Peptides against a protein of PDB entry 4A54. Designs and how they scored, part 26

Target 1, 94 residues: chain A of PDB entry 4A54
Amino acid sequence: MSVADFYGSNVEVLLNNDSKARGVITNFDSSNSILQLRLANDSTKSIVTKDIKDLRILPKNEIMPKNGTKSPSTNSTKLKSAETYSSKNKWSMD

## One batch from the design tools (peptide; aimed at target 1 F28 L55)

Design b2_p23_2_s3 (made by RFdiffusion4, then SolubleMPNN; from b2_p23_2, 10 letters changed)
Fold by OpenDDE base, seed 2:
Order: sequence, then C-alpha cells, then structure tokens
Structure b2_p23_2_s3 (fold): chain B 94 residues (1-94), chain A 23 residues (1-23)
Amino acid sequence: as target 1 above (94 residues)
Amino acid sequence: SEKEKENQEHIEKLEKKLNESLK
C-alpha cells in the first residue's frame, strides 16, 4: 500500500514539535519525503515526513475544526471620514 | 455498535499502513 492510496483522506498530523495540522492529503513527494495537505482555508501545507510523529485518519463526519479563523473582528475601522475640509481657497480675483 | 467497532478497527489498520508508508 502506498501513500497515494490515501489521497483525498482527511487527516490530522501530529508533528515532532507537538503542533498539529489537519487537512486532506493531496500529494506525496517520495523523493523529497514531503507530504502535502490541503487545509480548511484552501491553502496548502507541505510537511517533511521526518517531522511527523503520528498521523490519524479523521472520520468523514468529523467536522474539520474550522480553524477558528478569528473572523477578523471587522474592527469597524471608523474610517475617520477625512473631513475633506474643502478649504475654499477663496481665490481673491483681484 | 458492532459496525462502529468494525469501522474503527478498519481505520486503525489504515492509519498503521499510512504511518508505515511515511517512514
């Protein structure tokens, strides 16, 4: 069985630094030992296999935790309406 | 359920194969 048999599988990867990545396996580069994941935000992450501590397959029904992309609080940057003080340059026509 | 157990065992088997393939 090859890694290619798992393309399209949703996985959680535990890295040696204890960080986690979740995504769909899209590619594996055997020459460079790189596993490619598509993340929930549609970005891609390349992981060197030597950095993988453990990998689990997520059930189809497991809602990929939407990385709580903190909805950037639309800080309503009060666009300070630059009061374009139209300085009426009163061109004094002499 | 028995089906859930079988499914879990199948997943664990696949995980082992995948992890071995990544070594």
Scores: peptide ipSAE 0.489, ipTM 0.861, DockQ to the pose 0.099
OpenDDE base, seeds 1, 3, 4, 5: peptide ipSAE 0.488, 0.488, 0.487, 0.485; ipTM 0.860, 0.860, 0.861, 0.860

Design b2_p23_2_s4 (made by RFdiffusion4, then SolubleMPNN; from b2_p23_2, 10 letters changed)
Fold by OpenDDE base, seed 3:
Structure b2_p23_2_s4 (fold): chain B 94 residues (1-94), chain A 23 residues (1-23)
Amino acid sequence: as target 1 above (94 residues)
Amino acid sequence: EKEEKERKEFIEKLEKKLNESLK
C-alpha cells in the first residue's frame, strides 16, 4: 500500500510541535518526504513527514467545512407580528 | 454497533499503514 492510495482522504495531522493541520491528501513527494494537504480554504500546505507525530484519517461523514459552502442563509422570515389593529369603533354619540 | 467497530478498526489499520508509509 502506497501513500497514493490515500489521495483524496481527509486527514488530521499532528505535528511534533503539537500543532494540527486538517486537509485532503493531494500529493506525497517521496524523494523529499513531503506530504501535501489541501486545506479547507483551498490553500495547500506542505508538511515534512519527519515533523509528523501522528496522522488520523477522518471519517467520510465528517464534512470538512468547505469554506465555500454557503451556510444556508437562514431566511429569518421575520414573522411580522400581526399588529392587532384594535379597530376601536368610535361610537359617535350623536 | 458492529459496523461502527469494524469501521474504526479499518481506519486504525489504514492510519497505521499510512504512518508506516511516511516513515
Scores: peptide ipSAE 0.139, ipTM 0.666, DockQ to the pose 0.098
OpenDDE base, seeds 1, 2, 4, 5: peptide ipSAE 0.122, 0.127, 0.129, 0.137; ipTM 0.676, 0.689, 0.691, 0.685

Design b2_p23_3_s1 (made by RFdiffusion4, then SolubleMPNN; its pose is not in this set)
Fold by OpenDDE base, seed 3:
Structure b2_p23_3_s1 (fold): chain B 94 residues (1-94), chain A 23 residues (1-23)
Amino acid sequence: as target 1 above (94 residues)
Amino acid sequence: SLVEKLEEMLNKSLEELKEEEEK
């Protein structure tokens, strides 16, 4: 398979300096051999292939750290139930 | 080439992932 076939894959990259990067493969510059990863913070990291010691594709079941999509705080606007005070105007004609 | 090296690493990792999923 070509590198492009792996676009969208979540990977862990081990660099020659023993640092690790995790992200989704978004692009590959074949001319310069630069792999682009989208990181958990939505930033992009460019990695030169020569600096890669090893690479692992992560299983889909690994809960990508849910970027805390802030659950939209449903401001439950308490719909104040308009208590229809039926004022029975009992006009007692005495 | 560096491209071939990256492809090899990716393909190897894919095979490893498949083997793990089959267990």
Scores: peptide ipSAE 0.654, ipTM 0.915, DockQ to the pose 0.697
OpenDDE base, seeds 1, 2, 4, 5: peptide ipSAE 0.612, 0.637, 0.643, 0.649; ipTM 0.912, 0.914, 0.914, 0.915

Design b2_p23_3_s4 (made by RFdiffusion4, then SolubleMPNN; its pose is not in this set)
Fold by OpenDDE base, seed 3:
Structure b2_p23_3_s4 (fold): chain B 94 residues (1-94), chain A 23 residues (1-23)
Amino acid sequence: as target 1 above (94 residues)
Amino acid sequence: SLVDELEEKLNKSLEEKKKEEEK
C-alpha cells in the first residue's frame, strides 16, 4: 500500500530520538519525505521520514486521548443569597 | 528510498494490527 492509503489512520510514531508522536496521518510530502500528523489538540506536526524509527497503527477504538478539556472548574461561587432580613422595625409609637 | 522505507513500516504495522485484531 502507498502512504496515501494510510491517510486518516491514527498512528504512534517513534522517532530516532526516542520521542513519540500520536496523531492522524493527514498528508505526506513525497518530495521532501515529510509525514504530517494531526495531533489530539488539532495542531499539525510535520515529521521528516528519516527521523522515524518505527510506526504503529493504533486500533480504531483507541479514542485519541481527548486533550482533557479541563472542564473549567466552575468554581460555583455560591453566591450566598443575601437573606434580606426584612427587620420590620415596628416603631410602636406608644 | 525513504518513501519505500516509510511504506514498508506502515505496511508492517498494518499487518501487525491485523494479527492483533484476529486474537
Scores: peptide ipSAE 0.610, ipTM 0.897, DockQ to the pose 0.661
OpenDDE base, seeds 1, 2, 4, 5: peptide ipSAE 0.596, 0.601, 0.604, 0.606; ipTM 0.896, 0.897, 0.896, 0.897

Design b2_p23_4 (made by RFdiffusion4)
Pose (drawn by RFdiffusion4):
Structure b2_p23_4 (pose): chain A 94 residues (1-94), chain P 23 residues (1-23)
Amino acid sequence: as target 1 above (94 residues)
Amino acid sequence: PVEEEPVEEEPTPSDEELKKAFE
């Protein structure tokens, strides 16, 4: 497969200077081989791929935190609150 | 309100496929 399939992929890259950087890919130009990475900290960074010493794809979610649970639901409630409260599950022993 | 959004478990491609894509 080509890199177009991996656009938007979150990966980590080690450069020729033994420094590491990871971010979500946004673009790659064939003529110049230039990669733009959009990191989750709301920052954009353009890096030419020629400076890549090696590449690797990071695990999905739980990248920084380490857990041993399936986590089937995100259960996130950032911003947007309503007048209803839910704990553990809506239905139990059903 | 607790948003019970499902987490997708799609397979992750291999590193060798990624390295070949930059060749």

Design b2_p23_4_s1 (made by RFdiffusion4, then SolubleMPNN; from b2_p23_4, 12 letters changed)
Fold by OpenDDE base, seed 5:
Formats: C-alpha cells, structure tokens, sequence
Structure b2_p23_4_s1 (fold): chain B 94 residues (1-94), chain A 23 residues (1-23)
C-alpha cells in the first residue's frame, strides 16, 4: 500500500512539537519525505514525516465537533482549520 | 428521492497502514 492510496483522506497529524494539523492528504513527496495537507482554508501545509508523532484518519462521517463553530452542512467536509492545539489537549486515538 | 445506496463503508485504511506507507 502506498501513501497515494490515502490521497483525499482527512487526517489529523500530531507533530513532535505537540502541535496538531488537520487536512486532506493531497500529495506525498517520497524523495523528501514530505506530506502535503490541504487545510480548511484551502492553503497547503507541508509536513516532514520525521516530525510526525502520530496520525489518525478521520472518518468521513465524523463531523468532528469544532469547539463552537456550527458544523457546516453534511456535504462539505469543512476541514477544520489547523488549530495548533496547545500541548494540554490529550491526544486520543479513539 | 436520494437513493441512499448504502455506501458500503469501505474499511477505512488503518492508521497503521498509513504510517507504514511512509516507510
């Protein structure tokens, strides 16, 4: 299985610095080990895979409750903006 | 009439499979 098989998947990435990024996998540069995520604001974030502490695939149907902002309607997987969650938020893989 | 064909939730690839793909 290649990373390309996961293109279009919505993921949450926990980095070694305890920051989090959420986005859709759009590309993977195998030569440089760089994962590209499309964020909620349509910007692209490049993440070096060595900086990834943990990664989870978000279920298609899981409207991850944003704190306070109304769940946009069913069809737009609003990629929640990469909120740099402070280190205090317990990373749960569940 | 939105024919909700039960989209067989293709088993989402596991987190482990994704991480393995980076190696």
Amino acid sequence: as target 1 above (94 residues)
Amino acid sequence: EIDRKPVKNEPQPSNEELLAAFS
Scores: peptide ipSAE 0.301, ipTM 0.693, DockQ to the pose 0.185
OpenDDE base, seeds 1, 2, 3, 4: peptide ipSAE 0.299, 0.294, 0.301, 0.282; ipTM 0.691, 0.689, 0.687, 0.725

Design b2_p23_4_s2 (made by RFdiffusion4, then SolubleMPNN; from b2_p23_4, 13 letters changed)
Fold by OpenDDE base, seed 4:
Structure b2_p23_4_s2 (fold): chain B 94 residues (1-94), chain A 23 residues (1-23)
Amino acid sequence: as target 1 above (94 residues)
Amino acid sequence: EIDNKPVSNDPLPSNEELLAAFS
């Protein structure tokens, strides 16, 4: 299987420094072992393959974050746990 | 006649297969 078979695939690359890059594979330089990605902002990023810890192909149905669509920040609305103040209703039995 | 050819969901290559292609 050649790297060329994956040209045009959207991928997530995990680097050895635990940083992540997402983009479309546009080129691979076999002589220098450099993978080229086109990023969401239409810029290009070159990654040395020795720096790759892991790589996965993203499903086509995954909405590529278009430039400007903020990943829905899951506003973790901290559900303030309603502290059930157990008000001990001391029923004074007169 | 829209020939809805079943898009064969070819299984995506494993991460190991991808990494091997770059080595």
Scores: peptide ipSAE 0.202, ipTM 0.654, DockQ to the pose 0.090
OpenDDE base, seeds 1, 2, 3, 5: peptide ipSAE 0.200, 0.196, 0.199, 0.197; ipTM 0.657, 0.645, 0.651, 0.675; seed 2 fails the geometry check

Design b2_p23_4_s3 (made by RFdiffusion4, then SolubleMPNN; from b2_p23_4, 11 letters changed)
Fold by OpenDDE base, seed 3:
Structure b2_p23_4_s3 (fold): chain B 94 residues (1-94), chain A 23 residues (1-23)
Amino acid sequence: as target 1 above (94 residues)
Amino acid sequence: AIDKKPVKNEPLPSDEELRAAFS
């Protein structure tokens, strides 16, 4: 898989300094290994990937950016659904 | 006819899988 598969995901990034950032993945610079997030205030944050300790996709019930943000369930790319955090079963139609 | 089946949640990508995507 590629980083582009996660574009539009709402994520929480834990950095090596134990600080956290939450935002939507908007871009990845492979040449410089920089992940770009759009934050809740519509600003952008660039994070060097080697500084990332952990990363997770946020469920729908957590605090997410609202300005121009997309959820995994609404993104055009192949993303994991936020429903993976649900304890309830879902139904599929065949 | 609509066949409804219960579907379990799929796991999210692991941290290792995410890091692999960055490389």
Scores: peptide ipSAE 0.202, ipTM 0.616, DockQ to the pose 0.195
OpenDDE base, seeds 1, 2, 4, 5: peptide ipSAE 0.176, 0.179, 0.184, 0.172; ipTM 0.636, 0.645, 0.630, 0.673

Design b2_p23_4_s4 (made by RFdiffusion4, then SolubleMPNN; from b2_p23_4, 13 letters changed)
Fold by OpenDDE base, seed 4:
Structure b2_p23_4_s4 (fold): chain B 94 residues (1-94), chain A 23 residues (1-23)
Amino acid sequence: as target 1 above (94 residues)
Amino acid sequence: EIDNKPVKNEPLPSNEELLESFS
């Protein structure tokens, strides 16, 4: 699977400094290991992949802030770490 | 006749698979 397979996908990136970025993958520079995101305000953010702690694809059904709608400040719902998403899908078959 | 073929929601790649694709 190549990074190009994810071009146009909406992602949430968690950085090593615990900052978050959300955007569409527009490019990947393999030579410099730089991921480029287009943000909701049409600006671009370059992220060094070594600084990425975690990355998830956002489901298409999440209302992407359309161009011009302020990203709803999704209140910091505690992004339960990838570990916590794995642990709570214990489907308790009762 | 709109053949509403159920778009099999292909499972999104795991976070690990995504990160491995950048290596």
Scores: peptide ipSAE 0.206, ipTM 0.655, DockQ to the pose 0.134
OpenDDE base, seeds 1, 2, 3, 5: peptide ipSAE 0.204, 0.200, 0.202, 0.202; ipTM 0.662, 0.656, 0.656, 0.668

Design b2_p23_5 (made by RFdiffusion4)
Pose (drawn by RFdiffusion4):
Structure b2_p23_5 (pose): chain A 94 residues (1-94), chain P 23 residues (1-23)
Amino acid sequence: as target 1 above (94 residues)
Amino acid sequence: EEEEREEETEELKEAIEEELEES
């Protein structure tokens, strides 16, 4: 597979200077081999790939926090509130 | 799942090395 399939992939990269950086890939130019990474902190960073010493794809979600649960639902409620409250599950023992 | 992610990492490294060699 080519890199176009891995565009938007969140991976970590160690550079020639033994520094590590991880971000979600946005682009790669063949002629110059230049990679733009859009990090989840609303920042954009352009880095030329020639400075990559090594590359690795990070696990999906739970990258920083460590847990042992399946987490089938995100259960997120950031912004947008309604007049209804829900706890654990809407239906139980059904 | 960890083995699949390691295979995908290897495929990505090989694709980048191939495109650098072509340039």

Design b2_p23_5_s1 (made by RFdiffusion4, then SolubleMPNN; from b2_p23_5, 8 letters changed)
Fold by OpenDDE base, seed 2:
Structure b2_p23_5_s1 (fold): chain B 94 residues (1-94), chain A 23 residues (1-23)
Amino acid sequence: as target 1 above (94 residues)
Amino acid sequence: EEEELEKKTEELKKAIEEILKKA
């Protein structure tokens, strides 16, 4: 099983220094063995896996850091309603 | 539900450990 299968999971990580971090797994760098967590403040914390003492997946009901739904940039492309100039071709049937 | 989370946690731990062994 791959760490990628757990992307989006809310986890609590206990580090070797007894500090704790909580966040959503956003990425894992296999080359450098770095686990990336998105924290509640939307910042990203990079954790060296060698520094992890323990971890647990938290229930979904625990306040997942709001995935900042990138509010779809409503690029209000003002769809300029192409005013179809109904050129009333006055078919003057004269 | 708690058992499922525990299982998933263990799977995640194993996944991390496997990577550490290959690094």
Scores: peptide ipSAE 0.597, ipTM 0.896, DockQ to the pose 0.678
OpenDDE base, seeds 1, 3, 4, 5: peptide ipSAE 0.574, 0.593, 0.580, 0.577; ipTM 0.893, 0.896, 0.894, 0.894; seed 5 fails the geometry check

Design b2_p23_5_s3 (made by RFdiffusion4, then SolubleMPNN; from b2_p23_5, 9 letters changed)
Fold by OpenDDE base, seed 3:
Order: structure tokens, then C-alpha cells, then sequence
Structure b2_p23_5_s3 (fold): chain B 94 residues (1-94), chain A 23 residues (1-23)
């Protein structure tokens, strides 16, 4: 099998420095042995294969923690309907 | 299901190792 057969797989990578990366395999550079992951924030991380201590494929159902981009709470500016107080000018002709 | 993912993981590891051996 080739690495390309695993494109689209969600993986957890443990690096030699004990840091972890999680993302979807998007590309592999065979010339430089670089694995590219798309992270939860839609950024791309390039990992040199020699720096990988361990790797595992994650289940598809593991909801990548969507970093809840808090949808900017559209402050519903309640357009206070300016109640036009029609002041009845009672012009008394007296 | 867990066993299948483990098998796929091992296949991916093998694929990466083969590339490292050729480089």
C-alpha cells in the first residue's frame, strides 16, 4: 500500500519531542518524506516522517473538536422601533 | 472496528517505513 491510499484519514501523530498532532492526511512529499496534515483550525502542518515516534488512525466518528469558532454572536441590534409619539397638537382656537 | 483501525495503522506505518528505507 502507498501513503496516498490513506489520504483523508484522520490521524494522531506522536512526535519524538512528545508533542502530538491531530489532523487529516492531505498529502505526502515522497522526495522529502514529509507528511502533511490538515488541522482542526484548517491550517496545514508538515511533519518530517523521521520525527514521528508513533501514529494511529482515528475513527471517523471522532468529532474533531471543532474549535468552536464561536459564531460571532450577531448582536441582534434590536432596532427599537422608534414609537413615533404623535403628539396631538390640539390647536384650540379659542 | 478497533482491530481494523489497528491493522490500517500498521499498514500506514509500513508504507512510511518503506519510503524511509528508500531515502
Amino acid sequence: as target 1 above (94 residues)
Amino acid sequence: EKEELEKLTEELKKALEEILKKS
Scores: peptide ipSAE 0.576, ipTM 0.887, DockQ to the pose 0.546
OpenDDE base, seeds 1, 2, 4, 5: peptide ipSAE 0.552, 0.529, 0.570, 0.561; ipTM 0.886, 0.886, 0.887, 0.886; seed 2 fails the geometry check

Design b2_p23_5_s4 (made by RFdiffusion4, then SolubleMPNN; from b2_p23_5, 7 letters changed)
Fold by OpenDDE base, seed 3:
Structure b2_p23_5_s4 (fold): chain B 94 residues (1-94), chain A 23 residues (1-23)
Amino acid sequence: as target 1 above (94 residues)
Amino acid sequence: EEEELEKKTEELKKALEEELKKS
């Protein structure tokens, strides 16, 4: 059985640095032993096979965690419009 | 179903290991 037989499989990969990647296997570079995953954001991650600590195939129904890109909370700095209260100096002409 | 996924996982691991031996 070849790695190509698993193209289209959704996998979770645990790397030697304890980071995790989740994606669909799209390609394998046999010359360099590089596994390519398509991530939830449609980007491609290349993983060197020697850097894989563990992996598992995920069930098809597992909704790829939408990397909820936390929309940067645009701190809408409410510019407090300093209402310049124009004090009408009523010049009393005595 | 879970057992089938585990089996496929082991097959994938084996396939990757065989590729590492070639490179």
Scores: peptide ipSAE 0.663, ipTM 0.920, DockQ to the pose 0.561
OpenDDE base, seeds 1, 2, 4, 5: peptide ipSAE 0.662, 0.650, 0.646, 0.651; ipTM 0.920, 0.917, 0.917, 0.918

Design b2_p23_6 (made by RFdiffusion4)
Pose (drawn by RFdiffusion4):
Structure b2_p23_6 (pose): chain A 94 residues (1-94), chain P 23 residues (1-23)
Amino acid sequence: as target 1 above (94 residues)
Amino acid sequence: EEEEEEREEETEELKEAIEEELE
């Protein structure tokens, strides 16, 4: 597969200077081999791939926090509130 | 373990694709 399939992929990269960086890929130019990474902290960074010493794809979600649960639902409620409250599950023993 | 093996294969494929485009 080509890199186009891995565009938007969140991966970690170690550079020739033994420094590490991880971000979600946005672009790669073939002529110059230049990679733009859009990090989850609302920042954009353009890095030429020639400075890459090695590359690795990070696990999906739970990258920084460590847990042992399946987490089938995100259960997130950031912004947008309504007049209804829900705890654990809407239906139990059904 | 299966998900880790799949992710390692995908990392190798990505490295190979970058090396081919650099050459």

Design b2_p23_6_s1 (made by RFdiffusion4, then SolubleMPNN; from b2_p23_6, 9 letters changed)
Fold by OpenDDE base, seed 5:
Structure b2_p23_6_s1 (fold): chain B 94 residues (1-94), chain A 23 residues (1-23)
Amino acid sequence: as target 1 above (94 residues)
Amino acid sequence: KKKEEEREKKTKELKEAIEKILK
């Protein structure tokens, strides 16, 4: 088995400093021993495997807390295109 | 319980895969 066989797996990584990272395995750099995780905010975190104290695969149903990125309320400022109806004053010259 | 056991097995396999590269 290779690390590549686990691409797409959601994992929790416990680092030697007792910090935790959660993300999807996207890549593994074998030459540098770097595990890459895609985090909930779509950023990528690179983790040196030597810094990993423990790792576990999470159940598929564990909803990574999507940081509620408030969908930017697209204030669709409806630019009311003020259609300046140029009311052509039809001066009827009677 | 079976799903958890499978997850644990996969976790072990992943750990082993990482360890093989460090070696």
Scores: peptide ipSAE 0.623, ipTM 0.908, DockQ to the pose 0.586
OpenDDE base, seeds 1, 2, 3, 4: peptide ipSAE 0.604, 0.618, 0.620, 0.622; ipTM 0.907, 0.907, 0.907, 0.907

Design b2_p23_6_s2 (made by RFdiffusion4, then SolubleMPNN; from b2_p23_6, 10 letters changed)
Fold by OpenDDE base, seed 3:
Structure b2_p23_6_s2 (fold): chain B 94 residues (1-94), chain A 23 residues (1-23)
Amino acid sequence: as target 1 above (94 residues)
Amino acid sequence: KKEEEELEKKTKELKEALEKILK
C-alpha cells in the first residue's frame, strides 16, 4: 500500500516534540518525505515524516474540534455619548 | 470493537507505508 491510499483520512499525528496535529491527509511528497494535513481551520500543515513519533487514524464520526476561533470580542466600545448638558445660564437682568 | 480493530489495522498499514519510503 502507498500513502496515497490514505488520502482523505483523518489522522492524529504526535510529533517528536510532543505536539499534536489533527487533520485530513491531503498529500504526501515522497521526494521530501513531507506529509500534508488539512487542519480544521482549512490551513495546511506540512509535517516531515522523520518528526513523527506516532500517528493514528481517527474514526470518521469524530467531529474535528473546530478550533473555535474565538470571534475576536469586538469590544463594542459603547461610545457613551456624553450628553453635554448645556446649562442655559438664564442671565436674569435685574 | 470491530471498528476499532479496523482503524488499528489501517493505522498499521499507514505506518508501514511511511516506513517504506524512509528506507
Scores: peptide ipSAE 0.623, ipTM 0.905, DockQ to the pose 0.559
OpenDDE base, seeds 1, 2, 4, 5: peptide ipSAE 0.619, 0.619, 0.617, 0.611; ipTM 0.905, 0.904, 0.905, 0.905

Design b2_p23_6_s3 (made by RFdiffusion4, then SolubleMPNN; from b2_p23_6, 9 letters changed)
Fold by OpenDDE base, seed 2:
Structure b2_p23_6_s3 (fold): chain B 94 residues (1-94), chain A 23 residues (1-23)
Amino acid sequence: as target 1 above (94 residues)
Amino acid sequence: KKEEEEREKKTKELKEAIDKILS
């Protein structure tokens, strides 16, 4: 079998740096050993195959976890209202 | 269990397919 036989499969890829990627296999570049995944956000990620530590095919029913884009918690930077200490320079002119 | 076994088999086959290209 070839990698092409698995096009359209949902996979989880564990990289050597312990990062994970999840997506659908869309292409494999044999010349450069690059696996291409379509991610949940419809973007494409290219993975160098030598960097793959492990991979698994996901069940069809597993909702690709929406990479919860951590909605940037709008750190409501509590703008500490710089209390403009209007230092009333009480210039006491005696 | 059968579906999981099939996925495991397919996963192995995919790994082997990748390894063949890297060799």
Scores: peptide ipSAE 0.629, ipTM 0.913, DockQ to the pose 0.586
OpenDDE base, seeds 1, 3, 4, 5: peptide ipSAE 0.621, 0.629, 0.630, 0.618; ipTM 0.912, 0.913, 0.913, 0.911; seed 4 fails the geometry check

Design b2_p23_6_s4 (made by RFdiffusion4, then SolubleMPNN; from b2_p23_6, 8 letters changed)
Fold by OpenDDE base, seed 1:
Structure b2_p23_6_s4 (fold): chain B 94 residues (1-94), chain A 23 residues (1-23)
Amino acid sequence: as target 1 above (94 residues)
Amino acid sequence: SEEEKKREELTKKLKEAIEEILK
């Protein structure tokens, strides 16, 4: 089997420095021996395979919590509405 | 469980696949 057969698998990687990373395998660079993981925050982490001490495939039901980012679009619409209202009132008084 | 055993086997295969690249 090749590493590509495991794309989409959720894994936990233990590094030589005893730190851990969890993510979905999205790519493997065989030329440079780099494993690419998509993390819970939707960022990508590249791991040099020689730095891997251990790894395991996680259960499918284990969902990585995504950091909910508040969409900036909702705040901008409120500010725009307030500005338009103020502009209309100023024009009505003139 | 059987599912856990399966994951362990797959994990082993993944490790082997990575090791083959490092050789």
Scores: peptide ipSAE 0.587, ipTM 0.899, DockQ to the pose 0.588
OpenDDE base, seeds 2, 3, 4, 5: peptide ipSAE 0.581, 0.585, 0.585, 0.582; ipTM 0.898, 0.898, 0.898, 0.898

Design b2_p23_7 (made by RFdiffusion4)
Pose (drawn by RFdiffusion4):
Structure b2_p23_7 (pose): chain A 94 residues (1-94), chain P 23 residues (1-23)
Amino acid sequence: as target 1 above (94 residues)
Amino acid sequence: KELPTLEEIEEEIEEEKEEKEEE
């Protein structure tokens, strides 16, 4: 597979200077081999791939926090509130 | 131009490491 399939992928990269960086890939130019990474902190960073010493893809979600649960639902409620409250599950023992 | 494969990029990185070890 080519890199186009891995565009938007969140991976971690170690550079020639033994520094580590991870971000979600946005682009790669073949002539110059230049990679733009859009990090989840609303920042953009352009890095030329020639400075990559090694590359690895990070696990999906739970990257920083460590848990042992399946987490089938995100259960997130950031912004947008309504007049209804829900706890644990809407239906139980059904 | 055509885009490189991931395997080609890995091989280029390995070659660069070998060159640096020889220096």

Design b2_p23_7_s1 (made by RFdiffusion4, then SolubleMPNN; from b2_p23_7, 13 letters changed)
Fold by OpenDDE base, seed 4:
Structure b2_p23_7_s1 (fold): chain B 94 residues (1-94), chain A 23 residues (1-23)
Amino acid sequence: as target 1 above (94 residues)
Amino acid sequence: MKLPSLEEILEKLKEKKKLEELK
């Protein structure tokens, strides 16, 4: 079983402060517990692993957001709770 | 397949780095 190499993987990191970072894993410093990501703008971001709340691997086909593509605000379409209008069919018997 | 946990990912990254240093 080939040990999955996470180096070069696109990831989304959720930090403890609820901020998110997306990038490619370029390095991991085990001594200092620092994960290094290459961002879409070719800059590097160093993240202390203790500050990571969650990390997910992005599918290979997910285009790294180029600088400036705001993640489409998922307009939480407020699923209007279908108020079950109980149409009381008042059958008026004449 | 269950997604790897953060701990699993970090462990694999550590293992890979260690293997590269031995090379």
Scores: peptide ipSAE 0.420, ipTM 0.820, DockQ to the pose 0.079
OpenDDE base, seeds 1, 2, 3, 5: peptide ipSAE 0.406, 0.410, 0.410, 0.413; ipTM 0.817, 0.819, 0.816, 0.818; seed 3 fails the geometry check

Design b2_p23_7_s2 (made by RFdiffusion4, then SolubleMPNN; from b2_p23_7, 13 letters changed)
Fold by OpenDDE base, seed 5:
Structure b2_p23_7_s2 (fold): chain B 94 residues (1-94), chain A 23 residues (1-23)
Amino acid sequence: as target 1 above (94 residues)
Amino acid sequence: MKLPSIEEILEKLEKKKKEEELL
């Protein structure tokens, strides 16, 4: 099994400085021991493996925090419930 | 903590892949 078998996998990398990086494995340079990750902002980060303290594969269902998806604040336009003015038909009993 | 070697990282990746395949 080669590192290439993990290309496209989402991973979380814990670095020696206790910082974390999350991204998709796009490449591994075996000669230089450099792991390349595509980050959520589509940038590429190169990480030297000696700087890695831990690495875990993220479940496929873990949505990488897409920085850019502004959750559309669905401004719940409070549909003002049209107060059905019950027109009380005053039956004038004359 | 001892820094993991690339081999250890790969082993972890393989283990996780196998775990995902078994689930």
Scores: peptide ipSAE 0.136, ipTM 0.670, DockQ to the pose 0.056
OpenDDE base, seeds 1, 2, 3, 4: peptide ipSAE 0.133, 0.190, 0.133, 0.190; ipTM 0.669, 0.721, 0.672, 0.722; seeds 2, 4 fail the geometry check

Design b2_p23_7_s3 (made by RFdiffusion4, then SolubleMPNN; from b2_p23_7, 12 letters changed)
Fold by OpenDDE base, seed 2:
Structure b2_p23_7_s3 (fold): chain B 94 residues (1-94), chain A 23 residues (1-23)
Amino acid sequence: as target 1 above (94 residues)
Amino acid sequence: MKLPSIEEILKELEEKKLKEELE
């Protein structure tokens, strides 16, 4: 399975500095190990994969939080916990 | 230990998603 199979998928990325980014996967540079996300404000964020602590694929119905609009607390049905691949255990240099 | 590639991570995510959909 290639990363390209996930192009267009909405994802949440947890970085090693505990910051989070949400966006759509637009590209992956395998040579430089860089994941490219399109953010809600239509800007692009490039993330080095070594800086990624965890990544999860968001359901198609999960609206990307637009900057500043409080998503109305609509009783969003408990989106089944998108399984976060906690790479933490495999990346811990024990 | 060699860090998994993002491709490996994404593969594992998809496999987990498919398992949950079958459950």
Scores: peptide ipSAE 0.119, ipTM 0.628, DockQ to the pose 0.053
OpenDDE base, seeds 1, 3, 4, 5: peptide ipSAE 0.113, 0.113, 0.170, 0.118; ipTM 0.639, 0.639, 0.712, 0.654; seeds 1, 4 fail the geometry check

